# Ledger of designs, part 63: peptides against a protein of PDB entry 2AUS

Target 1, 323 residues: chain A of PDB entry 2AUS
Amino acid sequence: ADIKREVIVKDDKAETNPKWGFPPDKRPIELHIQYGVINLDKPPGPTSHEVVAWIKRILNLEKAGHGGTLDPKVSGVLPVALERATRVVQALLPAGKEYVALMHLHGDVPEDKIRAVMKEFEGEIIQRPPLRSAVKRRLRTRKVYYIEILEIDGRDVLFRVGVEAGTYIRSLIHHIGLALGVGAHMAELRRTRSGPFKEDETLVTLHDLVDYYHFWKEDGIEEYIRKAIQPMEKAVEHLPKIWIKDSAVAAVAHGANLTVPGIVKLNAGIKKGDLVAIMTLKDELVALGKAMMSTQEMIERSKGIAVDVEKVFMPRDWYPKLW

## One batch from the design tools (peptide; aimed at target 1 D41 P44 T205 D211)

Design b2_p26_3_s1 (made by RFdiffusion4, then SolubleMPNN; its pose is not in this set)
Fold by OpenDDE base, seed 2:
Structure b2_p26_3_s1 (fold): chain B 323 residues (1-323), chain A 26 residues (1-26)
Amino acid sequence: as target 1 above (323 residues)
Amino acid sequence: SLIDEFRARSEELREKLAELEKRLAE
């Protein structure tokens, strides 16, 4: 379950000016695209980079980036951040992933044994990154949050798996096969979740994007392309949030660190060193940064640097300078 | 079966991609 983080209100009298900023639901279509993220259903075949290149071509974009590589043969959820939102994909790198995998066993194994052994792979596992990974080939631990067997048909095992970012499902299947004593390989893999992005009504194909862009440019119909693109704020839903005063927004948008007096409300459970999203009172993403205080410290203190601002997303002119 | 549906979904995406590649090559 997505643990709903408690919201602690520090300033219950704080108001926001409705004339300032561009709330995620009120952006003109061009601006919506500039601050957009596509929940793409990546087809099997192309690389994640090729798919991003196609999206840039289809939507006439200068810049885009993806929220975590899918191998060429892997399909499913690939968040693609557009233009000014491109850097938001970094918030998705540490996010949990879910996959549906088809494992093929190299021998006959009783179903009860399959179920028992696969359950043992829930929790901490040791993996070695594949050769093609940019990560040094050192043994590392990864968390398997859950394994759900969906179907067993002889030597074919379909299962859902929730994992820590950078868990290699191919390696997991290999180790399961070894534990079963017969060996196994990954026949097929689909990613069904990447943080807040999942298989839902927001999932779109490259084909959908071609059609929807055409409807907008040729027919003047914005509805389809608008629905196909999520606001960049979607890409930070899984992060702890800090909501700030209107008077603090422009400073943060200029790259200033967030100080404690600027905080209106915040999520519980923020620790020093956490990646946090700095939001306006209209739920606009201003910046990502590193928490320099805990939630409790941000409540109790009257001054100090609350967040070291690392990545600004909001334009400098959306809110006035009030300092 | 769920396995058959899973395979079919992947095949559908391959077919759609092949069609798209033709459109983008024109």
Scores: peptide ipSAE 0.555, ipTM 0.929, DockQ to the pose 0.924
OpenDDE base, seeds 1, 3, 4, 5: peptide ipSAE 0.555, 0.549, 0.549, 0.552; ipTM 0.929, 0.926, 0.927, 0.927

Design b2_p26_3_s2 (made by RFdiffusion4, then SolubleMPNN; its pose is not in this set)
Fold by OpenDDE base, seed 5:
Structure b2_p26_3_s2 (fold): chain B 323 residues (1-323), chain A 26 residues (1-26)
Amino acid sequence: as target 1 above (323 residues)
Amino acid sequence: SLIDEFRRKSEELERKLAELLERLAE
C-alpha cells in the first residue's frame, strides 16, 4: 500500500471544471455516507457478517460489505464499504494485511532461538487453507513481508507480521511452533492493517458509530459521523491509478471502456491484467477496471482500449455527457 | 508490558460490544 507510484503525465494542459462532480472532501453528508467506507475496529466475538448487519442497522443503510473477513475471535481493522460504495471492497481483497499476534509456545525456548527461527519465516511460505475457508484446500505459496517481534515474555511471543492477502496467521504460528520443536498456538490476533486502512485516527468502534449517528440525527451535529466515514476513494489508494479527461468521465460512468485518448496521467508500472482505479482530475473514483495495456503501451499508443471497465461507482450525471 | 496492553485492548472491545448489545435490545 505504501509504494509511491510514479505519476506519468500525458497531457499537461488538461484542466478540470470545478463545477462538475463531487470531490471526496466536498460531498454533502448524505452523499458522503452513500460513497463511504468505515475503518471499523471489529470486536472479538461476532462474525464479520454480523458486524456489517449491525452497521446497517445503526446507520439505517440498505447495503454494506466488508473488505476481507476477520474470524469471529479476531479483532481490529475491518473496512466496511457503504451503500453505493459497497463494491469497492473488491479493491481491498488482494491488498496486503498486517497483524499483531500473540503466540503461546508449548515449551521453553531460548529467546535467541525464537528470534532466529521467526526470522526464517520471512519470505515465501507454503500454506494449506483451513477447513472452514471458502477457498479450495490446496497447498499454496504466500508471502510474509516482515516479522517484527514486539515482546517475548517466557512462552508468550507478541509479534507484528505483514502478509500477502489470504495468509493464515494461525497456520503460520503452528508452523513456527513446529520449527521451534515445542509447538505453539495463536492465543490472540488483531488485524492492524488492510491495504490503506490501518490503526489511526480514522479507526472507530460500533459504539462510536451509535453515538455519532445519534449526534447527527438528534442534535444536528454532522462532524463526528463525517469523520467516522472515509470517502470510497480511500479504499483504492493502494491501486495504480489512471486519471482521465472531464470529457471521458461521463462515458466511463455509463460503463464504456476507457480508451487511450481519455488518459491525462497514470501511474508507472501498470501491467496488463492489473486492477486499476479510474480517477477524475479531482481524484474522484469513476470506476474499477482491468488494464488492457501496460503503462508503456498507454503512453506510446494513440488509440485502443486501455481499461476494461468492470465496476462503475460514479453517478452518470456528475459530469456532462460530451458525446 | 506490550502483551498486557494488547490483551487489555481486546477486553475493552468486548466490554464495549456487550454494552452496545444491551442498548440495542431496549
Scores: peptide ipSAE 0.531, ipTM 0.925, DockQ to the pose 0.939
OpenDDE base, seeds 1, 2, 3, 4: peptide ipSAE 0.530, 0.532, 0.529, 0.529; ipTM 0.926, 0.926, 0.923, 0.925; seed 2 fails the geometry check

Design b2_p26_3_s3 (made by RFdiffusion4, then SolubleMPNN; its pose is not in this set)
Fold by OpenDDE base, seed 2:
Formats: sequence, C-alpha cells, structure tokens
Structure b2_p26_3_s3 (fold): chain B 323 residues (1-323), chain A 26 residues (1-26)
Amino acid sequence: as target 1 above (323 residues)
Amino acid sequence: SLIDEFREKSRELEEKLKKLLEELKK
C-alpha cells in the first residue's frame, strides 16, 4: 500500500516567492524534458539498455537511465529518467515492484492446493539470485507483500504479485512449483508497477514517443510530449520528504547539507539513515540525501545537520543565494 | 480468458516493436 505519510509543519509562516524556481507543472517543454521521467511500456525482446538507447535517439537526448532492469523477455513499466533527471532512478531501485506473471505447472494440481500453497509464499521468502545476475549468488531474504491469483486454467496460473526490490519472480515460481510437488516455470512476466510508476494513463510506448516528438518538432504541438514525460518529482513520490525554506534552497543546490533551521515541513516517520527527498515549498526536487536525524529530532532540535546531501538535481541558479 | 488477454498484450507489443524498428532503420 502507498503509505500516506503525515506532514508535520514546523514553520506555518513560511512563504515561497512565486518568481523563484520552476515548479513541475510550470516548466517550459525543453526544461520539462531535461527534468523528465518516462513511464515506458517496455516491449518484450529488447534489453532495458537497448530501450534507453532508443529513447535517447528518438528524443535527441545525451543521457538517460532506467529505474531498474527488466529482462529482455519481460514487458511493462520501465521508468526512464532523462538528461538532468537521470540520477533520480536511484530512488526507484529500492522501491517495491508489482508484476503479473503466468506460471505453468509441470503437473496437475487441484486449484484449492494451488491457492493454499501460493498464499504461503506471502511474507518473507528465501531466494538465490539467478546465474545471470551481477549480484553474488548468496541466499537472501525478500518480502512478498501479496499474491493475488487472477485466473487458474488447468496448469496455467495467472497471478499478480507485489514484491520487495530485487525479488526474482522466476525464482518464486520455481519454489512454488517445488512446494506444489510438480514443478513450475515462468511462461510470461509483465511489470505493472515500479514504486510510484504503474500501469495508468502515464504509461507510454516507444511508438507514442516517436509520434509525440514529431508532433512537437514538426507541428509545434507540445501537449502530447509534455503528457508523455513525467516530472522527475514523480520518481521520489514514494520517499519521505522534507520541505525547505526558499533561503535554504540555493545552499542545498550547491551541495550544502540541510540544517534544521531550513526545514518548513516534513513527513512523519523519517528515521536516521533513510533516503529522503529535499523539496521546495513548490514541490520541486532539490536533492536526495541521507537523514541524519529522525522526524522527531528535526522537530525538537533548533540546530544541526538534518540531511546529508548526496545528489543534487536542482540547478544552482533557480533560487537566489540568500546566505 | 485473462490468460489469453495477457498473452495477447505481449504479442501486440512485440509486433509494434518490429514495425518501429523497421521504421527506425529508414
């Protein structure tokens, strides 16, 4: 579930200058692209890297990066961050994933037994990474948040599964097959969610991108390409946020750590060591960083380093230097 | 069936990709 985080206001009198920055909804199209993320429907066949290369070619971009590899044969939700937003994909790596999978059983199993056994795989599971993974093949625990059986047709089982990042659905299906006593394999897999990116109206194909880019460049119609690209702030929606004063923005944009006096409001439940998004009062992403304090400490303390700034996204000139 | 629809979506995406790759080679 998208845990809605409570917002705690520390400074209720803090205002923002409307002339400073570029809110996600008010970026010129070129700037919107420079700070964009595409919710791509990756086709089966190509690697995630090939698809990113095609997007760069289609949109005439210097750089792009994806929010977590999909195998060549896997389709669906692939967030692709563009240009200056490229590094925001790091926020998506630890994010939960959802898939729809088709499992084929190697023997006949009663439907009631299929349902019972698959329910036992909700929760913590032990997995070994596949051979093709760059990850060392050590046993590791992963969370299966939910399994929803969509259809059972004899030996074919279609199911939705929500999982912790780096859970291997192929391995899950293999273990389900073993538990059923007949064996199983993954016939087909589609990713339906990657953190805040899901199958919705923002999901676009490579074809859509070709057409929409053409409409912009040849016909001057920006609407389609604007809708096809999400602001980079979308890629951090699942993170705890800290909103800062206008006077603190330029310092953070220069790579300075966020100090407690700069905080206007923040999400509840931040722990020391959490990845947090530092936002302006206009919901612009300034930086990602590591929380050095809990939410409670950030409220109670008058001074100190609240966030160790790790990755700056905002240009240094969007807000004036006020220090 | 949902299984058939699921498989069809994948096939449609593969076919679209083939067409796109042919267009991008021109």
Scores: peptide ipSAE 0.540, ipTM 0.922, DockQ to the pose 0.939
OpenDDE base, seeds 1, 3, 4, 5: peptide ipSAE 0.532, 0.536, 0.535, 0.535; ipTM 0.919, 0.920, 0.920, 0.919

Design b2_p26_3_s4 (made by RFdiffusion4, then SolubleMPNN; its pose is not in this set)
Fold by OpenDDE base, seed 2:
Order: structure tokens, then sequence, then C-alpha cells
Structure b2_p26_3_s4 (fold): chain B 323 residues (1-323), chain A 26 residues (1-26)
């Protein structure tokens, strides 16, 4: 997720009007909530949908959505996109995940053997989705980016694991147990990262949200609820970006495709078919779309559709129509 | 141990959730 992407400038003279739009750090509290994402510490027990329903009740919201299901028993990082930001969760579904898992072995295994075998599970693994998954039960490859053993206590193994989206940690632990020859099961699981969202100072509980909302509504103190909610732009930090001219913003906000002349700067390494974030020069999210050109084609061409706009987030009136 | 701290973190979240359910039921 921390892939620093090079920024290529096409128009070094492009300026932005400070009177237009609402930069992520300058939104009034009501607008900040309307375009917000909570980095929720999901408790074990409830479903991700139940937790989203509670957030809507606590914050008096009409709609919200989560950035990738956690099983009921799984705790930790659940991004919850609010109101007008709800659809930004689509950017988080394909993002890498990190977990801390407690594996319980069904027999005694020397620590050296545990360490050796678990290291063999770094890289590509073959998985079959669980019976109760929304995913077709076809064998598929998944990437395990890293495994870090944190502690071994007899038959209990605590480890950190970075994985491709839709890797089943329960299945990984089952296969590790088979490779060790004794069998194993997942005792506990916590998600510690979902793309740009991690365990940090932005992680909040449902209890925090109740208290922070009360401080705002009853005491007029917005500071706590403001800090508890991230701008929706946080949910696209891991995506390749295209920054556009002020004159192109209103058209894209109306659902027009982005054409090459509207591009001011862009990330390197965009491929045709990639999900990209269309940004203003103030780092406001205008829309998500599918790249119709590579970065190189967007640099070399003078015209054509650069991005097929799929999801607009920005209101139509934040920038003037300049066409 | 890190295992004990990890389990304690989950247990705290479950306890906080139980308390919250009681608050929201009133």
Amino acid sequence: as target 1 above (323 residues)
Amino acid sequence: SLIDEFRAKSARLEAELAELRERLAK
C-alpha cells in the first residue's frame, strides 16, 4: 500500500482558484462527515453490516458502507465510508490487507520447524474459498507478501501476515498446520491494515464515536468527531492519481469522461484498465474511473478519453462550469 | 507476553461492546 508513485507534470503553469471546492482539511464539520471515512476498530462478535448499521444510528446517517467484510469473530481495521463517500469503499476492496493471527497447533512442533515451514508460505499460495463465501469455490492463487512470527508459546503461534485481497487466513493456517503434520486452527484474528487504513491514531471504537458525537451535538465541540472521521480522499491514497485543471472539474463532476487536455499531472505506471482517482489540484477526490490509456499515452497524446468516469463523488457546484 | 496482550485487546473490545449495547438499549 505504501508504494510511492512518481508524479509526472504535464502542465507546470496550471493554477487553482482557492475559492473553488472544499479541500479535505477545510471542510465544515457537516460536510466533512458527508465525505468521511471512519477507521473503525471493529469489535469481535457483530457482523460488519451490524457495525455499519450502528455507526449510522450513532451518527444519524442515512447511508454508509464498509471497505471489505470482516467475519463476526474478527476484530480490527474496518474502514466505514459515510453518506456521499459510501461508494469509495470500492477502492478498498482490491487493496492489500494485514492481519495479526493466533494459530493453535494440534500437536507439539519444534520452534525451528514452525519458523522454517511458515517461511515457505510467503509468496503465491493456492486457496479454495470457504463454503459460506460469496465467492465461487474455485481454486485460486493468492499472494502472501510476508509472514512475521511475533511469538511462539508451545502450541500457540502469534504472527503478522500481509496478503492480497481475498486471501483467507483461516485457510492459510489450515494449510500451515497440514505442512507441520499436526494440524492447526485459527484461534483469533485481527485485521491491522486495509490499504491506507491501519492501526494508528485514527483508529476509533464505537464507544469513541458515541462520546465524540455527544461532545459535538450537546457541547458544541467538533474537534473530537472531526479527528475521528478521515476525509474520503484517505480511502484513495493507495490508488494511482490524475490531477485535473479547474476547468475540467465541473465536467467530470457531471459524469463526463476525462479527456487528455484536462490533465495537469499524473502518477507514473498507470496501465489501461487500472482503477484511478481523479483529483483536483487541491487534492479533492472528483471521481473514480477506469484508465483508458497508460501514463505514457496520456503524456504523448494531445486528445482522447484518458479515464472512463465510473463514480462521481464531488458535487456539481463546487467548481464552476468553464466549458 | 505478546499473545496475552493480543488476547487482552480482543477481550477489552468485547467488554466495551457489551457496555455500549446496554447504553444504546436505554
Scores: peptide ipSAE 0.574, ipTM 0.934, DockQ to the pose 0.915
OpenDDE base, seeds 1, 3, 4, 5: peptide ipSAE 0.572, 0.570, 0.568, 0.570; ipTM 0.935, 0.932, 0.932, 0.932

Design b2_p26_4 (made by RFdiffusion4)
Pose (drawn by RFdiffusion4):
Parts: structure tokens; C-alpha cells; sequence
Structure b2_p26_4 (pose): chain A 309 residues (1-127, 142-323), chain P 26 residues (1-26)
């Protein structure tokens, strides 16, 4: 997921006018929230659905959604997209996820076999692909490990299968997500407590600084997604519902294949929309016309890059 | 009511941190 993609510039002269839109980290606080995502450290106990409901109440929001469900007892990274950016969590499906898990073996097994068997579970699995498994600690029947997986991978099922492969059987004592695409345990990871308090600091004390840092621009959700940057003049057509045509492309990531989920960005690096690539990177460079991206969801409001009549 | 809510979410944050400490003790 976190492979740095090469950027290919097709139109080296394209410039963006600062009158239109906003750099993503410079939105007025209300707009910042309308188009924000929270990197939330979900506490054990509530369902992911319940956590989102609490967040809507705390922030007095109409809409919100999470990216990748965590079960009630699971803690960790739970991206919660807000308001107009609610559907941006779609961008996380192609990105991977990472967990730290505690596995309790129902029988005694030599460490040698445990490490050997765990390693064999990398690659593909049926229940999804397991990118990597790193054993952190093996204390008796308790195995602490870090695992990177494809989205939708049920870790409980993975541990159960490891138990079968060892014959002794296995139980997942606890699980914590440490990564969900670009969201990880860094300075942007916030708790529900921080969210409530920072909201009070803003609505009661008039200080926007803390609630601002607790909420990320929606562009954070597409950090690991292939991108196509378009001219200012092309943003309006897309913002108004048209698919993206090749003439509007300024630069793009290498490796884009037909059918790939892509993010259409302005030259300010704001998220315009998510769509499916109808052409490859090379075809987008060589061709002068045609539909480059079948737009699935538009995020940018029509007001930022307006059509003028 | 507001103070009770803050205490509730503070306790949930503590539980999440305790679970994190357990998993990152190694």
C-alpha cells in the first residue's frame, strides 16, 4: 500500500490560481471539518458503528462513516470520515491494514514450529492475502505478532487457521489495528476524549487549533492511492458531474492500469473525486482525447472551481 | 452531564492505552 509512486508530468506549464479552492490544510475550520477525516484510536467495548454515532453527537455532525470495521473488543486505528468526506473511506479498500495481535495457543508448541508455521501463512489465505507476519514475542502459549493484510482480512480467522495448522488450536486473546492505509499511530491519532475536549475548546473557548489538529483533511485518505492531477479549468466539469477527459490531465502517477481506483486531484492537491481509470498511465500521456476516468464520487463542491457564464 | 461524559470517554482512552501497552511491551 505504502509504495511511493512515481509522478509523471505531462503539462509542465500548468499553474493553479489561488483564488480558487484552498490548499487542503488551510481550509476554514468549518470547511476543514466538512471535508475531514479523523484518525481515531478506537477503544475496546463499543462497536465501530457506535463509535461513529458518538462522534456525530460530539461534533454535532449530520453524517460520518468509518473506514474498515473493527469488532467491539478491537482497539486501534479507525479512520472516521466526516460530513462531505464521508464516502472517502472508499479510498482505503485498496490500501492494506496492519494489526498487532495476541494469540493464545491451546497447547504447548515449540517456538521453532510456531515461527515456522506462522511464516507459511504469508501470501494467500481463504476465508485475502497476508503481506507479512512478524512475531514480536513468544511467551509459552502466548504469541504476540504484527501482521499486515489486505482489507477485509479477518484476523480472528487467520489465528484460528494457525491453530489448526499447529493442531493444538489457537484463540485470539486481543487485537489492535496499527495501520489502515495511510492512517497509523502518529501524531494524528486521537481519542474520543481528546475529540470531546477539543470540540469544547473550540465552541466554548473559541480556540480552533486543537479540534483542527484532531481532524485531517480528507486528502489524507487518498495518500496511498494513484493520483491524476488536473488543470484548474478541468476541475469544474468534474465537480459538476462529468467524467474526466485526457485533455484536462497535468500530471499523474505511473503504474495506473485500466480499472484501477484513482484519485483526481487539483493542482493544490485537493481531492476532487474518486473514480476508475479507463486508460493506463501511458495511454493518458500519448492520447489527446477520450475519457480517462469514470468518476464514481465527487467530493469537491461546485463553488471552489466555478463554471462562469 | 458534560463532566460525566468527559470522565466516561477518558476512561475509554485509558483502556485503549492499557491494551496498547500490553501489546507493545515487547
Amino acid sequence: ADIKREVIVKDDKAETNPKWGFPPDKRPIELHIQYGVINLDKPPGPTSHEVVAWIKRILNLEKAGHGGTLDPKVSGVLPVALERATRVVQALLPAGKEYVALMHLHGDVPEDKIRAVMKEFEGEIIQRKVYYIEILEIDGRDVLFRVGVEAGTYIRSLIHHIGLALGVGAHMAELRRTRSGPFKEDETLVTLHDLVDYYHFWKEDGIEEYIRKAIQPMEKAVEHLPKIWIKDSAVAAVAHGANLTVPGIVKLNAGIKKGDLVAIMTLKDELVALGKAMMSTQEMIERSKGIAVDVEKVFMPRDWYPKLW
Amino acid sequence: AEEEEREFFKELAEKAEEQRERLFAA

Design b2_p26_4_s1 (made by RFdiffusion4, then SolubleMPNN; from b2_p26_4, 14 letters changed)
Fold by OpenDDE base, seed 4:
Structure b2_p26_4_s1 (fold): chain B 323 residues (1-323), chain A 26 residues (1-26)
Amino acid sequence: as target 1 above (323 residues)
Amino acid sequence: SMEKLLEELRELAERAREVKARLFRA
C-alpha cells in the first residue's frame, strides 16, 4: 500500500465539472454508507462471516462483504465493504498483509538461534493451502516481506510479519518450529494490516458501530458513523489508478471498456493484466478493470482498449452521457 | 509486549460477546 506511484499526465488541460459526481468527502451520510468500507477490528471468537452478518444487523444493511477471511481465533484488521461497495473487496484480496503473531516453541532454543532462523524465512517460502481454504490445494510460493521479532520470553516469540496475500502464518510458524528442531505452534494471531487498511484512527470495533449507529438514528449525530466508515476509494488506494475525462465517465459507468482517448493521467508501472482502478478527476471510483496495455502503451498509443472493465461501482447518472 | 497483546485480545473478545448478547436479546 505504501508504494508511491508516479503519476503521468497525458492531458494537463483536462478539467472536471464540480457539479457532477459525488467526491468521497462530499457524500451525504446515506450515500457514504452505500459506498463505504469499515476498517473493522475483528474480535477473536466469531468467524469473519458472522461478523459481517452482525455489521449488517447493526447498520441495517442488505449487503456486505469482507476483504479477506480471518480465522475465528484471529483478531484485527478486517475491511468490510458495504452495500454498493461490497464488490470492492476484490481489490483487497490480493493486497499484502501484516500480522503480529505469538509463536510458542515446543522446546528451549537459544535466542540467537531463534533470531537467525527466523531471518532465513524472509523471502520466498513454499506453502500448501489448508483444507478449509477455498483456494486450490497446490504447493505455491509466497513472499515473506519482513519478519520483526518484538519480544522473546523463553519459549514464546512475539513477532511482526509482512506477507503476500494468502500466506498462512500458522504454516510459517510450523516451518520455523521445524527449522529450530523443537517444533512450534501459533498461540495468537492479530492482523495489523490489509493493504491500505491498518491499525490507525479509522480502526473501529463492533461496539463502536453499535454506539455510533445509535447516535445517528436516535440523536441525529452523524459525525461518528461518518468517521467510522471509510469511502470505498480507500479500498483501492494500493492499486494503480487511471484518471479519466468527465466525458468518458458515463460510458465506463455503463460498462464500456476504457479506451486510450479517455485517459487524463495514470500511474507509472501498470502492466498488462494488472488490476487497476478507474477514477474520475475528483478521485471517485468508477470501476475496477484489467489493464489491456502497459502504462507506456497507454501513453504512446492514440487509440485502443486500455482497460477491460470488470466491475462498475459508480451509478450511471452521476455523470451525464456526453456521447 | 505479549502481556499487552493478550490483554487487548481479551478486551476485544469480551466487547464482542456483549455486542452479540445485545443483538440476540433484542
Scores: peptide ipSAE 0.431, ipTM 0.898, DockQ to the pose 0.102
OpenDDE base, seeds 1, 2, 3, 5: peptide ipSAE 0.023, 0.341, 0.019, 0.027; ipTM 0.499, 0.865, 0.481, 0.538; seed 3 fails the geometry check

Design b2_p26_4_s2 (made by RFdiffusion4, then SolubleMPNN; from b2_p26_4, 15 letters changed)
Fold by OpenDDE base, seed 5:
Structure b2_p26_4_s2 (fold): chain B 323 residues (1-323), chain A 26 residues (1-26)
Amino acid sequence: as target 1 above (323 residues)
Amino acid sequence: SMEALRAELKALAEAAAAVKARLFRA
């Protein structure tokens, strides 16, 4: 998620009207909730779906969705998108994940061998999804971005691991155990990151949400519930962005594809087919879409469809029609 | 009741905290 993307300015004279839209940090509390994402500390025990159902009950919401399933026994970072933001989870599903795992070895292995073998699992690995997964049980590659051994205590190996979305840490640990020759199992697992969401001051429990909602509804104190909910724009921070003219916002908010003349600035390294976030000059999420051009093509061309708009988030009335 | 729900959610939060403590205090 921390990929610094260069920003290429196409129109350095483009201004934005401060009267239009609702910047992420300036939404009324009700609107903030409607366009919110909770960085939930999912407890061990419940399913990710049960936790989403509790959030809807606690916050009196009609809709919510999570940014990628955690197994019942797995705790930690579960982004939960609320109400009008619910579909922003599509940006989080493909995002990289980080975990801290405790692996228990079924035999004694020298520490040097543990370190050497675990290092070999950095890079591309072959996995088969478990039977209980909604994913077809075909062999597939997954990238392990890094393995950081935190501690080795006899047969217990504590490690941090960064992985491609849909990498099964339980399966990784099983294969590490096989490679060590003694076998291993996953004793504990916590997700510490899901794309832009991490263990930080924004991480909240279901218990926190009950208390914070009470403080708002009964005591009139909005501060806690406001801090507990991130703007939906947080959920797209890891995506390449395209910033558009005020005159293009209403068209995109109506579901029109983004054309090249509407672009003010964009991230470098966009490829055709990439998921991109279309943003206002106030960093408001207008829509998600598929890039139909590379960054270079969007710079060089004067016309054409830059982004095929797949999902609009912004209301149609936040910006005026300027056509 | 909301009280029963709050108590359940507190116990779940404590369970999450205990996992975190085991993983980061080792």
Scores: peptide ipSAE 0.434, ipTM 0.892, DockQ to the pose 0.829
OpenDDE base, seeds 1, 2, 3, 4: peptide ipSAE 0.358, 0.344, 0.353, 0.364; ipTM 0.877, 0.871, 0.876, 0.879; seed 3 fails the geometry check

Design b2_p26_4_s3 (made by RFdiffusion4, then SolubleMPNN; from b2_p26_4, 17 letters changed; failed a check: too like the target's own chain)
Amino acid sequence: SMAALLEELRALAERSAEVKARLFRA

Design b2_p26_4_s4 (made by RFdiffusion4, then SolubleMPNN; from b2_p26_4, 17 letters changed)
Fold by OpenDDE base, seed 3:
Structure b2_p26_4_s4 (fold): chain B 323 residues (1-323), chain A 26 residues (1-26)
Amino acid sequence: as target 1 above (323 residues)
Amino acid sequence: SMKKLLEELKALAEASAAVKARLFRA
């Protein structure tokens, strides 16, 4: 999520019609909800599926999906995509995660040794998925991006950890405990980040959602529910982006692949096979797709399929058909 | 009932707040 991506302009003369589309900040409340993502503070106790079902009930929704499972006992950041945005969660599944964890050591270890050993777990680690995981139990590498020790109180170690998607913090703590020679277990875990979603002012509880929905429906006050729901475009902030001409939007919205002539600007460092977000010049999400070219190929070529469009989000009528 | 749901959701929000307080009181 933290990778700054350069923007390369291919067509500096491309303009956008202000009458077409619905920019994320200009959506009516009903449309905002239809294309929304909640940064949910998942409570400890319920499953990620149960809290999604509750959101659907609270907000009177037909569809919703979560951006990556939290265990029942784990609290914190759970992105929940709503209605027409539901499929955007696939952009969040591979995104990096951050946690705050409390590790309890099974013996006394000098603080300097704790710090030294935990630092050795930054980088690539070998993990096996736990028995409770639906994931195929094969050994796999995972990246630990950083470990920040927040506090050491005797046998209790509070730390922040940034990890690749599908890194098991319980397994990490177990391995740290083994390396320390005393053993350890995970006493508490909270997710503080899931890609672009973090523990910030956008984080809301299920209780907040009940109140905010009530204020809208009974009192006519939209501001709270509007603030509680992020635009679906938030869920793709961490992806490489390609911005397209107004004339290309309707075709992509109909499921056509993006061709090179439709590109106005794009992020640097796109590789063939990358998941990319196709955006309008108003930063509206049109579609997710697989890059069929690198950034360099998209700049140098005059024609060809740039993106294989996998998931359309934009309604077909937001932009006129210009072909 | 909506009242019962609200009470359950309040208790869950309080449980989440308690976790935050334990992890960030340092």
Scores: peptide ipSAE 0.301, ipTM 0.856, DockQ to the pose 0.807
OpenDDE base, seeds 1, 2, 4, 5: peptide ipSAE 0.291, 0.282, 0.295, 0.300; ipTM 0.852, 0.848, 0.853, 0.855

Design b2_p26_5 (made by RFdiffusion4)
Pose (drawn by RFdiffusion4):
Structure b2_p26_5 (pose): chain A 309 residues (1-127, 142-323), chain P 26 residues (1-26)
Amino acid sequence: ADIKREVIVKDDKAETNPKWGFPPDKRPIELHIQYGVINLDKPPGPTSHEVVAWIKRILNLEKAGHGGTLDPKVSGVLPVALERATRVVQALLPAGKEYVALMHLHGDVPEDKIRAVMKEFEGEIIQRKVYYIEILEIDGRDVLFRVGVEAGTYIRSLIHHIGLALGVGAHMAELRRTRSGPFKEDETLVTLHDLVDYYHFWKEDGIEEYIRKAIQPMEKAVEHLPKIWIKDSAVAAVAHGANLTVPGIVKLNAGIKKGDLVAIMTLKDELVALGKAMMSTQEMIERSKGIAVDVEKVFMPRDWYPKLW
Amino acid sequence: SLIEEFKERSKELEEELEELLERWEE
């Protein structure tokens, strides 16, 4: 997921006018929230659905959604997209996820076999692909390990299968998600407590600084997604519902294949929309016309890059 | 140990959540 993509510039002269839109990290606080995402450290106990409901109550929001469900007892990274950026969590499906898990073996097994069997579970699995498994600690029947997986991978099922392969059986004592695409345990990971307090600092004390840092621009959700940057003049057509045509492309990531989920970005690096690539990168460079992206969801409001009549 | 540190981290979040729910009851 976190492979740095090469950027290919097709129109080296394209410029963006600062009058239109906003750099993603410079939105007025209200707009920042309307188009924001929270990198939330979900506490054990509530369902992911309940956590989102609490966030809507805390921030007095109309809409919100999470990216990748965590079960009630699972803690960790839970990206919660807000308001107009609610659907941006779609961008996380192609990105992977990472967990730290505690596995309790129902029988005694030599460490040698445990490490050997765990390794064999990398690759593909049926319940999804397991990118990597790193054993952190093996204390008796307790195995602490870090695992990277494809989205929708049920870790409980993975541990159960490891138990079967060992014949002794296995139980998942605990699970914490440490990565969900670009969201990880860094300075942007916030708790529900921080969110409530920072909201009070803003609405009661008039200080926006803390609630601002607790919420990320929605562009964060597409950090690991292939991107196509378009001209200012092309943003309006897309923002108004048109698919993206090749003439509007300024630069793009290498490796884009037909059918790939892509993010359409302005030259300010704001998220305009998510869509499916109808052409490859090379075809987008060589061709002068045609639909480059079948737009599935538009995020940018019509007001930022307006059509003038 | 790593296992103890791992379990402690989740207990801290659970305690913060219980204190937040009690605060909302008021």

Design b2_p26_5_s2 (made by RFdiffusion4, then SolubleMPNN; from b2_p26_5, 12 letters changed)
Fold by OpenDDE base, seed 2:
Structure b2_p26_5_s2 (fold): chain B 323 residues (1-323), chain A 26 residues (1-26)
Amino acid sequence: as target 1 above (323 residues)
Amino acid sequence: SLIAEFRARSEELRAKLKELLEEMKK
């Protein structure tokens, strides 16, 4: 997720009208909430759906959605998209995840063997989805990007693991235990990252949300609730971006496909079929869509459909129709 | 130990959740 994508400028003379739109840092508090994402520290116990329901109650919201299910017993980073931003969670579903896990071994294993075997699980692994998953129980490959052992205490192994979306840490631990010859189970699990959302100063609890909402509604202090909610644009930071002309924004906001003439700048390395974020020159999320061209094709071509627009976020009235 | 701290963090979150649920029932 931390790969800095090169930005290629196609039109260096393109300007944006400061009167149009609502940049992420300049939204009134009500609008900020309407286009917000909470980096929630999900407590262990409740389902992700129960926690989303509580957030809706706490913040008096009509709609919200989460950026990838955490099991009831799992704590940590749960992005919760609010109101008009609810659909942005779809950008987080394919995003990489990081966890800290406590594995308990069912027998004694030399530390050197633990370290050696766990290192072998970096890369492609074969997993079977758990019974509780809506995913068909077929064997599938998943990437383990890294395993970092944090502490070994006898039969307890604390480790950090970066994984492809939909990797089951419980299954990973089971397979590690089998490879060690003694068996193992997952004693505890915390998610520490979901794409651009991580354990940082933006991580908030349900209690924080209660308090911060109270400070806003009763005391008129919006600072805390404003800081507790990230702009929806945070949820697409890991995606390749295409920045468009002001004249193209309203069309895309109406669900029109992005054509090549509308592009001002774009990230390098876009491939046909990639999920991309369409942005204004003020870094406002207009829409998500599927790239119909590579970056190179978008640079070289003068016309054609660059992005098939799938999900519009920006209201139709933030930018004028210039067509 | 990091393991002890990791467990303690989870217990703290459980305790806080219990308190919140008791408050939300009022």
Scores: peptide ipSAE 0.561, ipTM 0.929, DockQ to the pose 0.913
OpenDDE base, seeds 1, 3, 4, 5: peptide ipSAE 0.560, 0.556, 0.559, 0.559; ipTM 0.929, 0.927, 0.928, 0.928

